Peptides against a protein of PDB entry 3ZN8. Designs and how they scored, part 115

Target 1, 125 residues: chain A of PDB entry 3ZN8
Amino acid sequence: LEEYDKIQKKMEDVMEGKGKLTLRDVYAQIIALRKMGPLSKVLQHIPGLGIMLPTPSEDQLKIGEEKIRRWLAALNSMTYKELENPNIIDKSRMRRIAEGSGLEVEEVRELLEWYNNMNRLLKMV

## One batch from the design tools (peptide; made by RFdiffusion4, then SolubleMPNN)

Design b2_p29_6_s1
Fold by OpenDDE base, seed 1:
Structure b2_p29_6_s1 (fold): chain B 125 residues (1-125), chain A 29 residues (1-29)
Amino acid sequence: as target 1 above (125 residues)
Amino acid sequence: SEEVKRLRELFEKLLQALLEKLKKLLEEL
């Protein structure tokens, strides 16, 4: 409960322009979601999602869970400075993170692209 | 590639749903 409240407050601050979403915030969110159990259970706790979106197949949920696990490995390979300011992640840092996490550089790039998109969406709210 | 796109879309939708809930809660305060 406390972790969710912190995430919610952070998201509120970002929406109000008082802060920025960081990869540290993303990390905290992923950990909180994982504590709720499988992605299937997480989605079930979101009212209205089943009305607006087709329920993902079990196979799609498994693929999603594996991708989250891979992204978590990338996040665990980042420095505190990189987590707090992802914009400093250049090609050299990206390669180091990929090597440290056992991922392809492209997968790290995908995570950063996803983060940038999420951060943009939050600012539009 | 397609699986990654689908996953991204799923996360974007999930985030959007969470944001909409948050907005609703803020509007009710």
Scores: peptide ipSAE 0.043, ipTM 0.534, DockQ to the pose 0.347
Fold by OpenDDE base, seed 4:
Structure b2_p29_6_s1 (fold): chain B 125 residues (1-125), chain A 29 residues (1-29)
Amino acid sequence: as target 1 above (125 residues)
Amino acid sequence: SEEVKRLRELFEKLLQALLEKLKKLLEEL
């Protein structure tokens, strides 16, 4: 319950333009989403998504779920400092994270790129 | 739980806002 309250407050703050989204927040969100059920079920509950975007195929959802699983492995290999301040992650840190998670460096880069894009988008909302 | 439902709703609202913003940005290009 305490975990959910923290995530809820963070989401409220972010929606109000307060605070910064971190990879720790991303981690907490992914864990919460996994507890809520499969991505397909979550996406089905998003109002207007089917109007705005073509409904992802089942195969696309499976690929997305696998990608999230791999990103979780990367997140589990990050230090607290890196999770709170992803901008400190240089090439050396990326390599360490990749090696520690059994991922390619490119996959860690993709996660960071996704985070950076999301964080930029959040600043615009 | 009701807390999980509320959290889901907040996430969905956030995602929707992001998608709307992205849509606007794409329309401006």
Scores: peptide ipSAE 0.050, ipTM 0.502, DockQ to the pose 0.085
Fold by OpenDDE base, seed 5:
Structure b2_p29_6_s1 (fold): chain B 125 residues (1-125), chain A 29 residues (1-29)
Amino acid sequence: as target 1 above (125 residues)
Amino acid sequence: SEEVKRLRELFEKLLQALLEKLKKLLEEL
């Protein structure tokens, strides 16, 4: 119940543009999603998502799931300070995260770029 | 817009999955 209320409140705050999204929030969400099974099964049970999103092909869902799995490996290799404040992640930190996760530095950069773009968009709301 | 949409989808999925887990826990009580 407490996790549900926290996520609902966080979702409301983000939807209203009042919440700051961190990589810790992203990490918590990915972990919770993985505990619930394949992303495809979760999508099928969300009323109204099919109205707002083109139904991705099964192959697109698999590609997305693999990307999330790789990003999760990167997130698992980040420190708490990096998760809370991704702006401190320099080239040295990116290389460490890549090495610790078995990813290319470019994949870690892509995750950070995605986060930065997301955070910029949320600040405009 | 696509990034915000992806984030919203992640939150909606998380919320739905938590609801399903809660339902399952209630059924097991």
Scores: peptide ipSAE 0.056, ipTM 0.509, DockQ to the pose 0.086; fails the geometry check
Fold by OpenDDE base, seed 3:
Structure b2_p29_6_s1 (fold): chain B 125 residues (1-125), chain A 29 residues (1-29)
Amino acid sequence: as target 1 above (125 residues)
Amino acid sequence: SEEVKRLRELFEKLLQALLEKLKKLLEEL
């Protein structure tokens, strides 16, 4: 799929220090993964993950899938400018995104905090 | 598909690089 090639190239660019991870990249990845099927099916296609991580229960997979759906709703409520530059998202923007997605402001904050943590880790590579 | 395999391999390499950097950072503390 053309989407997989774009994600692969972006990941290569980030690993080489030529690019920055954005929420647009996260959105594209979530969409690509959802096209592969439920998170349970995706995880089954990752050999060795069950050796490194405890196999999540079916209930844990469902909780994870729901969290991804909620984050996707938040991402769908963001502007292109916000997706490309998440650092511009202030309290007013977070509230708008939360209202537009049917989420609590805290859930939007958690997504942004997760992104910021991932971006910090990637900058160390 | 071969494309899914490539994405997985790239993700695994990224994860490994992150883990190695985290280990190095912890050793420097």
Scores: peptide ipSAE 0.035, ipTM 0.486, DockQ to the pose 0.088

Design b2_p29_6_s2
Fold by OpenDDE base, seed 5:
Structure b2_p29_6_s2 (fold): chain B 125 residues (1-125), chain A 29 residues (1-29)
Amino acid sequence: as target 1 above (125 residues)
Amino acid sequence: SEDVEKLLELFKLLLEALELKKLLEELRR
């Protein structure tokens, strides 16, 4: 419960332009989501999702779940410093993370690109 | 991008779900 409160507060701060989303925050959120159960179960508890997003197919949910697992592996291979300051992740670090997580470098790049886009968007809100 | 916006919205919704879970757990205690 305490973990959930921390994540919520952090997200609120970011949405208010008072904070910055880090990969540490992303990591914490993924862990929290996993504690709720499979992605399909989580989505069932979200009222209004059908209004905001199209209902994912079972296959899409499986793909999403696999992506989350892969990203979690990447995050587990990052140092604390990298999680807090993802902008320091250069090509060498990216390769190390990929090798350590059993992912392709392109997958790590995809995660970082997603993060950067998310963080930029959050700052604009 | 549209995909990023959708993912952001998903995160917001997930936070709401977490809050609901917290409330339910408190009621069970």
Scores: peptide ipSAE 0.083, ipTM 0.555, DockQ to the pose 0.163
Fold by OpenDDE base, seed 1:
Structure b2_p29_6_s2 (fold): chain B 125 residues (1-125), chain A 29 residues (1-29)
Amino acid sequence: as target 1 above (125 residues)
Amino acid sequence: SEDVEKLLELFKLLLEALELKKLLEELRR
């Protein structure tokens, strides 16, 4: 519960223009979600999901689960400095992270792009 | 971008659900 409160507060701060979402925050969120089980089980805990969003297929959930696992591997290969300040991740750092996580460099780039977009979107809400 | 937006919404909904669960647990004490 405490971990979720921290994540929520951080997201609220970002939405209010205070601070920023970091990859450390993303990491914490992913870990918290995974404690609830697979994505299929996580979604069962979301009331009204079927009304607000189209229900993803089982195949889509499996793909999503695999993607999260791969991204988590990338995050585990980052330094604390990189997690707190993802903007410092240059080509050499991306290559190191990719090699350390068993991912393609493009997958690491996609994670960073997703993060940047997420951070911007949070401020727009 | 669409996937990002969907995931963002899912995370928000999840946080809301967890908050409700927390409140319910507190009321049960």
Scores: peptide ipSAE 0.080, ipTM 0.550, DockQ to the pose 0.191
Fold by OpenDDE base, seed 4:
Structure b2_p29_6_s2 (fold): chain B 125 residues (1-125), chain A 29 residues (1-29)
Amino acid sequence: as target 1 above (125 residues)
Amino acid sequence: SEDVEKLLELFKLLLEALELKKLLEELRR
C-alpha cells in the first residue's frame, strides 16, 4: 500500500502542477503496473475505462506490452541522474542507453520524446 | 500527439484504479 500511495501522490502532484514527472516516476509506474499483471488484467481493474477510452484490441494490448518491456529495458540502463533529470540525456548518453539495453537509438529517442510530451501535457493540466 | 493524449488519460485512469484498490484493501481490514 505504501508504494502505491507514493506513486499516486506523486502523480497527483504532477497533475496538479506541483511536481515534475521524471523517468524515475515512469519507472515506478511501470513496475507497479507489472505487479498488477498483464495489461489486459490491469485494464480490467480500471473503472470507467470503457466509457472514457475505446477498448483496445488484442493486438494493441500486445504492442503496448512489448513497448513497456522495451522501455523498461531502457530505463534499467539509465543512471540515477538521468532518471531524475532526463534533460541531460544527450546523443552520447542515448547511444549508451541503447547499447546497454539492446535497443535501437531510435527507440530510446521515442521514449524520451514520449516523456517530454507527457510532461508538457501534465504541466498544462 | 493523439497517442500521448491517450496515454495521459490511461495514467489518470490508473490513478483512479489505484485509489479504488486502496479503498478495497482498507475495507478488507
Scores: peptide ipSAE 0.080, ipTM 0.553, DockQ to the pose 0.183
Fold by OpenDDE base, seed 3:
Structure b2_p29_6_s2 (fold): chain B 125 residues (1-125), chain A 29 residues (1-29)
Amino acid sequence: as target 1 above (125 residues)
Amino acid sequence: SEDVEKLLELFKLLLEALELKKLLEELRR
């Protein structure tokens, strides 16, 4: 419960422009979500999802869950400094992270691109 | 992108669901 409160507070601070989203925050969020069970089970507990988003197919949920597992592997291979300051991750660091996580460099780049886009959107809201 | 917007909304909804879970656990005690 304490971890959930920390994540909520961090998200609120970012939305209010009092902070920035880091990969450490992303990591904490993924772990918290996984504790709730499979993504399909989590989505069933969200009444507003059917109104705001199209309901994903079972195949889409499986793809999404696999992607989350792969991203978690990448995050586990990052240093604390990289998690707190993702902007320091250059091509050499991406290659190391990819090798350590068993991923392709392109998958690590995709995660970083998603993070950058997410962080920009949060600052605009 | 559409994928980023969907994931942002998912995170918001999940936070709301977690708050509900906390409330239910408190009532169970």
Scores: peptide ipSAE 0.075, ipTM 0.549, DockQ to the pose 0.166; fails the geometry check

Design b2_p29_6_s3
Fold by OpenDDE base, seed 5:
Structure b2_p29_6_s3 (fold): chain B 125 residues (1-125), chain A 29 residues (1-29)
Amino acid sequence: as target 1 above (125 residues)
Amino acid sequence: KKEVEELLELFKKLLEALKLEKEREAKLK
């Protein structure tokens, strides 16, 4: 619950224009979520989610956990400057991150696209 | 791609829920 509240507060602060979401923040959130346990347990702590989203199947949860693990590997392969300013990640940096994390370049691109979309949503809300 | 879209949708819905909560808090102030 405490870790969830921290994530919620950070998202609220960004939505209020009090901060910018960085990949460092994403990293911190992933770590916090993992401390709460498996994705299924995390989802149980989100009020109203069961009404807004259908309960994911066990297979969907496993896929989600694997994706989180892979993204964490990518984030661990980033420099501090890249985590704070993801917009500096060019093709060369993306390739290095992919190779260092054992991921495909496309998977690193997907993470960056997700991040960019998330930032757009946070600014819109 | 589908998994990323699902995660985006999850976070989008979370943000919508947070927005509703903020609106409620603003009415109580």
Scores: peptide ipSAE 0.116, ipTM 0.550, DockQ to the pose 0.552
Fold by OpenDDE base, seed 1:
Structure b2_p29_6_s3 (fold): chain B 125 residues (1-125), chain A 29 residues (1-29)
Amino acid sequence: as target 1 above (125 residues)
Amino acid sequence: KKEVEELLELFKKLLEALKLEKEREAKLK
């Protein structure tokens, strides 16, 4: 509950323009979510989700969970500077992160694209 | 790509839910 509140507050601060979402924040969120249990259980604790979203299929949840696990490996391979300022991650850094995490460079690029899209979405909400 | 889009949509909906909750709390104060 406490970790969930911290995540919510951080997202609210970003939405209000009081800060930016970093990959460090994403990392903290993923860790907090994993402590709550499987993605299915996490979703059950989100108010209003059952009204706004159809319940994902079990297969969709498994795919999502695997994706989160792979992204967590990438995040664990990043430096503090990269986590705080993902915009500094060039092709050389992406290759290093991919090699360190056992991912394809494209998967690291997808994570960064997702992050950029999340930042845009947070500003629109 | 489809998986990433699905995850983005999920997070978008989560953010919308959080916004709705925040607005509800603000109206109750």
Scores: peptide ipSAE 0.119, ipTM 0.555, DockQ to the pose 0.484
Fold by OpenDDE base, seed 4:
Structure b2_p29_6_s3 (fold): chain B 125 residues (1-125), chain A 29 residues (1-29)
Amino acid sequence: as target 1 above (125 residues)
Amino acid sequence: KKEVEELLELFKKLLEALKLEKEREAKLK
């Protein structure tokens, strides 16, 4: 419950323009959601999902699960400063993170690009 | 329940962002 409260408050703050989503927040959220079960079960608990978004196919769910697994590896290889302020992640840091996580640099870049897009999206909503 | 719902909404937005990224990648190929 405490974990959920923290994430909720953070989300509210971001939505109110009082902060930004960090990779630490993303990490915490992913871990919290994984405790609820597989993505398919989590999606079943989202009210109105079928109305607002096309229902993901089984293949899309598999891709999502694998992407989460790989991104968690990257996140686990980041420093606290990088998690709190992803903007400091330069090419050298990306390479270190990739090497530490067993990922390609391109996958780390993809995560950061996705994060930036997500953070922009949340600020607009 | 409310807290879980809000977290799930955040997750929904994450999935939407992932979808947009995949669509972008598909257009670039």
Scores: peptide ipSAE 0.098, ipTM 0.541, DockQ to the pose 0.037
Fold by OpenDDE base, seed 3:
Structure b2_p29_6_s3 (fold): chain B 125 residues (1-125), chain A 29 residues (1-29)
Amino acid sequence: as target 1 above (125 residues)
Amino acid sequence: KKEVEELLELFKKLLEALKLEKEREAKLK
Protein backbone atom coordinates (compact mmCIF):
# COMPACT_ATOMS: atom_id res chain seq x y z
CA LEU B 1 0.00 0.00 0.00
CA GLU B 2 2.82 2.42 0.81
CA GLU B 3 4.51 1.75 -2.51
CA TYR B 4 1.22 2.22 -4.33
CA ASP B 5 0.73 5.60 -2.65
CA LYS B 6 4.25 6.68 -3.66
CA ILE B 7 3.59 5.69 -7.26
CA GLN B 8 0.28 7.52 -7.23
CA LYS B 9 1.93 10.65 -5.85
CA LYS B 10 4.70 10.47 -8.44
CA MET B 11 2.17 10.08 -11.25
CA GLU B 12 0.20 13.03 -9.90
CA ASP B 13 3.35 15.15 -9.76
CA VAL B 14 4.22 14.24 -13.36
CA MET B 15 0.67 14.99 -14.53
CA GLU B 16 0.87 18.39 -12.82
CA GLY B 17 4.16 19.14 -14.57
CA LYS B 18 6.12 19.02 -11.29
CA GLY B 19 8.36 16.21 -12.50
CA LYS B 20 9.11 13.67 -15.19
CA LEU B 21 8.59 9.93 -15.33
CA THR B 22 11.92 8.07 -15.21
CA LEU B 23 12.80 4.41 -15.66
CA ARG B 24 13.42 4.34 -11.92
CA ASP B 25 9.74 5.17 -11.50
CA VAL B 26 8.87 2.42 -13.98
CA TYR B 27 11.01 -0.01 -11.98
CA ALA B 28 9.22 0.93 -8.76
CA GLN B 29 5.85 0.47 -10.46
CA ILE B 30 6.74 -2.99 -11.75
CA ILE B 31 7.97 -4.06 -8.31
CA ALA B 32 4.80 -2.74 -6.67
CA LEU B 33 2.60 -4.53 -9.20
CA ARG B 34 4.51 -7.79 -8.68
CA LYS B 35 3.93 -7.55 -4.94
CA MET B 36 0.20 -7.60 -5.66
CA GLY B 37 0.70 -10.99 -7.33
CA PRO B 38 0.53 -12.32 -10.87
CA LEU B 39 -0.59 -10.05 -13.71
CA SER B 40 -4.00 -11.76 -13.58
CA LYS B 41 -4.55 -10.57 -10.01
CA VAL B 42 -3.30 -7.07 -10.85
CA LEU B 43 -5.78 -6.77 -13.72
CA GLN B 44 -8.64 -7.85 -11.44
CA HIS B 45 -7.94 -4.87 -9.20
CA ILE B 46 -8.35 -2.32 -12.01
CA PRO B 47 -12.00 -1.21 -12.13
CA GLY B 48 -13.59 -1.05 -15.56
CA LEU B 49 -10.70 -2.79 -17.31
CA GLY B 50 -12.88 -5.79 -18.12
CA ILE B 51 -15.33 -3.46 -19.85
CA MET B 52 -12.75 -1.49 -21.83
CA LEU B 53 -10.37 -4.33 -22.72
CA PRO B 54 -11.13 -7.85 -23.80
CA THR B 55 -10.40 -10.33 -21.04
CA PRO B 56 -6.93 -11.68 -21.75
CA SER B 57 -6.63 -15.42 -22.18
CA GLU B 58 -4.47 -17.38 -19.77
CA ASP B 59 -1.82 -17.66 -22.50
CA GLN B 60 -1.87 -13.90 -23.08
CA LEU B 61 -1.41 -13.33 -19.35
CA LYS B 62 1.59 -15.66 -19.32
CA ILE B 63 3.12 -13.80 -22.26
CA GLY B 64 2.52 -10.48 -20.50
CA GLU B 65 4.06 -11.76 -17.27
CA GLU B 66 7.14 -12.97 -19.16
CA LYS B 67 7.46 -9.59 -20.89
CA ILE B 68 7.39 -7.84 -17.50
CA ARG B 69 10.12 -10.18 -16.22
CA ARG B 70 12.27 -9.44 -19.28
CA TRP B 71 11.84 -5.69 -18.85
CA LEU B 72 12.73 -6.02 -15.17
CA ALA B 73 15.94 -7.82 -16.18
CA ALA B 74 16.78 -4.93 -18.52
CA LEU B 75 16.07 -2.34 -15.81
CA ASN B 76 18.27 -4.27 -13.35
CA SER B 77 21.12 -4.06 -15.88
CA MET B 78 20.91 -0.25 -16.15
CA THR B 79 23.03 2.21 -14.20
CA TYR B 80 21.44 4.75 -11.87
CA LYS B 81 22.27 7.51 -14.38
CA GLU B 82 20.52 5.60 -17.17
CA LEU B 83 17.43 4.96 -15.01
CA GLU B 84 17.18 8.66 -14.12
CA ASN B 85 18.03 9.91 -17.62
CA PRO B 86 17.06 7.27 -20.20
CA ASN B 87 17.83 9.72 -23.02
CA ILE B 88 21.57 9.05 -22.50
CA ILE B 89 21.11 5.41 -23.54
CA ASP B 90 22.85 5.23 -26.91
CA LYS B 91 23.47 2.16 -29.07
CA SER B 92 26.54 1.16 -27.03
CA ARG B 93 24.67 1.36 -23.72
CA MET B 94 21.68 -0.45 -25.22
CA ARG B 95 23.95 -3.31 -26.35
CA ARG B 96 25.56 -3.54 -22.89
CA ILE B 97 22.14 -3.63 -21.22
CA ALA B 98 20.95 -6.33 -23.62
CA GLU B 99 24.04 -8.47 -23.01
CA GLY B 100 23.83 -8.01 -19.24
CA SER B 101 20.14 -8.96 -19.14
CA GLY B 102 20.27 -11.82 -21.65
CA LEU B 103 17.91 -9.93 -23.99
CA GLU B 104 18.02 -8.96 -27.62
CA VAL B 105 18.93 -5.34 -28.35
CA GLU B 106 15.50 -4.93 -29.95
CA GLU B 107 13.79 -5.85 -26.66
CA VAL B 108 15.71 -3.10 -24.85
CA ARG B 109 14.77 -0.71 -27.66
CA GLU B 110 11.11 -1.67 -27.24
CA LEU B 111 11.27 -0.85 -23.53
CA LEU B 112 12.78 2.57 -24.28
CA GLU B 113 10.19 3.22 -26.98
CA TRP B 114 7.44 2.28 -24.54
CA TYR B 115 8.91 4.67 -21.97
CA ASN B 116 9.09 7.51 -24.50
CA ASN B 117 5.48 6.90 -25.53
CA MET B 118 4.37 6.92 -21.90
CA ASN B 119 6.11 10.25 -21.30
CA ARG B 120 4.39 11.75 -24.34
CA LEU B 121 1.00 10.49 -23.16
CA LEU B 122 1.54 11.86 -19.64
CA LYS B 123 2.21 15.33 -21.04
CA MET B 124 -1.13 15.24 -22.87
CA VAL B 125 -3.19 14.13 -19.85
CA LYS A 1 4.22 -4.86 -30.40
CA LYS A 2 0.77 -6.05 -29.37
CA GLU A 3 1.85 -6.90 -25.82
CA VAL A 4 3.60 -3.54 -25.49
CA GLU A 5 0.49 -1.75 -26.72
CA GLU A 6 -1.66 -3.65 -24.24
CA LEU A 7 0.68 -2.71 -21.42
CA LEU A 8 0.60 0.93 -22.56
CA GLU A 9 -3.18 0.87 -22.54
CA LEU A 10 -3.15 -0.67 -19.09
CA PHE A 11 -0.90 2.09 -17.75
CA LYS A 12 -2.96 4.75 -19.53
CA LYS A 13 -6.11 3.46 -17.86
CA LEU A 14 -4.35 3.35 -14.52
CA LEU A 15 -3.32 6.99 -14.97
CA GLU A 16 -6.87 7.97 -15.88
CA ALA A 17 -8.16 6.23 -12.76
CA LEU A 18 -5.58 8.08 -10.66
CA LYS A 19 -6.63 11.37 -12.27
CA LEU A 20 -10.27 10.72 -11.40
CA GLU A 21 -9.32 9.88 -7.83
CA LYS A 22 -7.29 13.09 -7.56
CA GLU A 23 -10.21 15.12 -8.88
CA ARG A 24 -12.49 13.45 -6.32
CA GLU A 25 -10.06 14.25 -3.51
CA ALA A 26 -9.79 17.86 -4.69
CA LYS A 27 -13.60 18.24 -4.54
CA LEU A 28 -13.64 16.86 -0.98
CA LYS A 29 -11.17 19.50 0.22
Scores: peptide ipSAE 0.119, ipTM 0.550, DockQ to the pose 0.434; fails the geometry check

Design b2_p29_6_s4
Fold by OpenDDE base, seed 5:
Structure b2_p29_6_s4 (fold): chain B 125 residues (1-125), chain A 29 residues (1-29)
Amino acid sequence: as target 1 above (125 residues)
Amino acid sequence: SEEVKELEELFLKLLESLKLLKKKLEELL
């Protein structure tokens, strides 16, 4: 619950222009969602909480499970500085991250592109 | 990939919920 509150607050701050989404925030959110899994379904049935905790269904989590696992490997191969400021990740860093995570460079690029898109969308909400 | 799209959808749903929460909070102020 505390992890979700932190994530929510961070997302609110980003939407209000008080901050930016980082890959650290993404990592935290992915981990929190996976930990909550079945509990999130229970909370969705509680009036008012379902809106505050939009969590994917178990089936949705399974569909993305392998991709999430791969992205977590990439995130775990990043430095703290890279997680906080993904914009510093150049081709050399991207290659290092890919090699360290056992991924293709293109998969790391996909993660970064996704992140950039999400960060833009957050500012538009 | 479809997997990436699903993750994007998850984040978008979160954003929509936060937007709704913000609106409700503004109505209470």
Scores: peptide ipSAE 0.180, ipTM 0.641, DockQ to the pose 0.457
Fold by OpenDDE base, seed 3:
Structure b2_p29_6_s4 (fold): chain B 125 residues (1-125), chain A 29 residues (1-29)
Amino acid sequence: as target 1 above (125 residues)
Amino acid sequence: SEEVKELEELFLKLLESLKLLKKKLEELL
């Protein structure tokens, strides 16, 4: 619950234009999801909330599982400066991260593209 | 990829859940 409170506050700050989503925030969210599962699943057990909240299917959770594990390896291979400011990650940094995580450079690029898209979407919600 | 789309959907659903939770908590206070 404490981990979800931190994530919620960060999401609110970004939506209000008081901050930006970083890869550190993404890392924290992935760790929280692995420990407790999606917040929507937790909220389904609260009377009166479960009927109003969209929940991912069991199949949707399984599809992303391997990709999430690979992205965690990439995130663990990033420096603190890269996690806080992903825009500094150039081709040289992507190659280093890929080699350090055992991933292809294309997979690191995919993670960064996903992050950029999510950060844009958060500001529009 | 299909996996990236599913992760995006999961993230958006989480955001909607948090937004609704906030609204419900504000109504109780």
Scores: peptide ipSAE 0.158, ipTM 0.618, DockQ to the pose 0.360
Fold by OpenDDE base, seed 2:
Structure b2_p29_6_s4 (fold): chain B 125 residues (1-125), chain A 29 residues (1-29)
Amino acid sequence: as target 1 above (125 residues)
Amino acid sequence: SEEVKELEELFLKLLESLKLLKKKLEELL
């Protein structure tokens, strides 16, 4: 729950334009989701909140599990600087990350593209 | 990929839930 409080604060800061979502934040969120499930699912057990909050289904949490595992491998192969500033990841860095994670370069590119899209969408929420 | 789209949707739903939670907590205070 303490981990979720940090993630929530970070997400709020990003949504308010006070911060930037990093791949470190993504990593923390993925780990938290795998350990506890989404905060919304935890809150579903609280009377009044669970009915009002959109909660991902258990089936939705299983969707992309393999992709998430592959992305975790990529994230584990990144440097701290890359996790904090994914925009520094050039073709050479992508190749290194791909080789270190056992992924194709295209899968690393896909992760970075998703991250960029997520940052754009966060500003719209 | 389809898996990326589903993951994106999952994260968006989570963000919406956090936003709603924040709003509800502020209303209770």
Scores: peptide ipSAE 0.175, ipTM 0.636, DockQ to the pose 0.381
Fold by OpenDDE base, seed 4:
Structure b2_p29_6_s4 (fold): chain B 125 residues (1-125), chain A 29 residues (1-29)
Amino acid sequence: as target 1 above (125 residues)
Amino acid sequence: SEEVKELEELFLKLLESLKLLKKKLEELL
């Protein structure tokens, strides 16, 4: 629960314009999802809120499993500076990350594009 | 990829949940 509280607070801070989502935050979320499931499941246990909260289907959680595994490999191959500020990741860094993770450069690019989209969406919520 | 789209949908659902939670907390305060 402590891990989820940190993730929730971070997301709330970003939604309020007090910060930005980082790849470190993404990493933490992925790890939390794998250990305990989505935060929405935790919120379902809050009296009076569970029936009103959108919940991902179990099937939706399974569809991304392999992609999540590959993205974890990429994230594990990033430096702390890259995780905290993904905007510094250029073509040379992408290639290094891809080589270090056993992925194609295109898949590292896909992760970064997804992150950028999620960060934009988070600010709009 | 299709997998990326599903992850985006999952993430959006989480964001909607957080937004709703925030709204409910604000109503109680």
Scores: peptide ipSAE 0.175, ipTM 0.634, DockQ to the pose 0.421

Design b2_p29_7_s1 (from b2_p29_7, 18 letters changed)
Fold by OpenDDE base, seed 2:
Structure b2_p29_7_s1 (fold): chain B 125 residues (1-125), chain A 29 residues (1-29)
Amino acid sequence: as target 1 above (125 residues)
Amino acid sequence: KEDERKRLLDLLLYEFITGRPPPVIVPPV
């Protein structure tokens, strides 16, 4: 819960033009979520989400768990410099990360695309 | 603007946690 509040606050800060959300922040949040147990239990402890958003099905949670696991593997294969500045990750770095994490290059690209899109959306509001 | 921010944040957090966007966003009661 504490780490969840941190990521929320950081996202809010970015919306206000304050600070920067990095993959290091994402990494820390994923680790915190994993410590809370299965996604089903995590979601139950987050107030407000269940009011406006449907509760994920078991299949959706399974897909989400696998996605998070894969992204965590990718993040574990990144250097500190890459985590702080994901924009430096070129094709060569992306391939290295994929190989180091046992992922396809496209899966690493998907993570980076998600990160970029999230930052873009946060700055638009 | 604040409501929009909160809505977007909830959406992004949901997607972050589940790895996918929700199928439907329910309007607030």
Scores: peptide ipSAE 0.328, ipTM 0.740, DockQ to the pose 0.244
Fold by OpenDDE base, seed 3:
Structure b2_p29_7_s1 (fold): chain B 125 residues (1-125), chain A 29 residues (1-29)
Amino acid sequence: as target 1 above (125 residues)
Amino acid sequence: KEDERKRLLDLLLYEFITGRPPPVIVPPV
């Protein structure tokens, strides 16, 4: 829960233009979520699930669990410098990360694209 | 503002799991 509060504060700082969300922050948040148990239990903390938000299917949950596992592997294969400044990750670095994590380069690219999109959205709020 | 921040994180988590944006607008902080 302490890690969860930290990421909330970090996101607030980004929205106020006082900081940047990094992959290190994302990594910490994923670890915090994993401490809550399987995704099915994590989802129980989302208000309005099943009412305003459709409940994910079992297949969607399985895909989500696998995605978390794969992205954690990628993050574990990054250097501290890359986690703090993901913009330095070029094609050569992506290939190294993919090889080190047992992923395809496209999967590493997907993680980075997601991160970039999230940062763009936060800065617009 | 804490509840609003939590709501934002919940929506982002939902998007992460489902692979698509939630049908709810993220409130500004």
Scores: peptide ipSAE 0.405, ipTM 0.798, DockQ to the pose 0.294
Fold by OpenDDE base, seed 4:
Structure b2_p29_7_s1 (fold): chain B 125 residues (1-125), chain A 29 residues (1-29)
Amino acid sequence: as target 1 above (125 residues)
Amino acid sequence: KEDERKRLLDLLLYEFITGRPPPVIVPPV
């Protein structure tokens, strides 16, 4: 709960123009979520689930779990400098991360694109 | 505003898990 509150506060700060969300923040959040148990248990914290939002299918949860596993592998293969400043991740770094994590370069790119999109979204709110 | 932000974060989490945006706009409960 404490780590979840930290990431929420960080995201709120970013929305207010105070700082930047880093991959270190994302990493901490994912780890915190994993400590809460499987995604099905994490989803129980979303208000309106099953009422206003459809409950994800078992297949959707499986895909989500696999995605988390892959992204954690990528994050584990990043340096502290890359986690703090993902913008330095060029093609060479991305290839190294992919090789170190056993992922395709495209999967690492997907993570970085998601991160960039999230940061843009937070700044627009 | 804070509740709205929290809701947005929940929706982002939902989208992350499902791989797709929420099919409906969820008003504040």
Scores: peptide ipSAE 0.422, ipTM 0.808, DockQ to the pose 0.285; fails the geometry check
Fold by OpenDDE base, seed 5:
Structure b2_p29_7_s1 (fold): chain B 125 residues (1-125), chain A 29 residues (1-29)
Amino acid sequence: as target 1 above (125 residues)
Amino acid sequence: KEDERKRLLDLLLYEFITGRPPPVIVPPV
């Protein structure tokens, strides 16, 4: 709950222009999410699942679990400075992170693009 | 605003898991 409250507060701050959501915040949230158990249990907390939103298939859940694992590996391979300011991550840093995490560079890029898109969305709301 | 934030988080989580945007815009609950 504590980490969940933190990420919500950070998102609020971003929406209000009073703060920045960092990859450190994302990292903490993913860790907190993992403490809830498998994605199937996490999904139970989404209102309207199975009614307004289709329930993900078992294959989708497996892909999601693998994605979490991979992104955690990438995040574990980042420096504190990179986590706090992902904008400094250039191609060289992406390659290092990829190598350190056993990922393809494109997977690291995907994480960063997702992060950037999320920040854009939060600022738009 | 809090409800909207929770909604957004849920949608982001759903998109993360499914690898695609939600097919339906879930109205604020």
Scores: peptide ipSAE 0.404, ipTM 0.803, DockQ to the pose 0.310

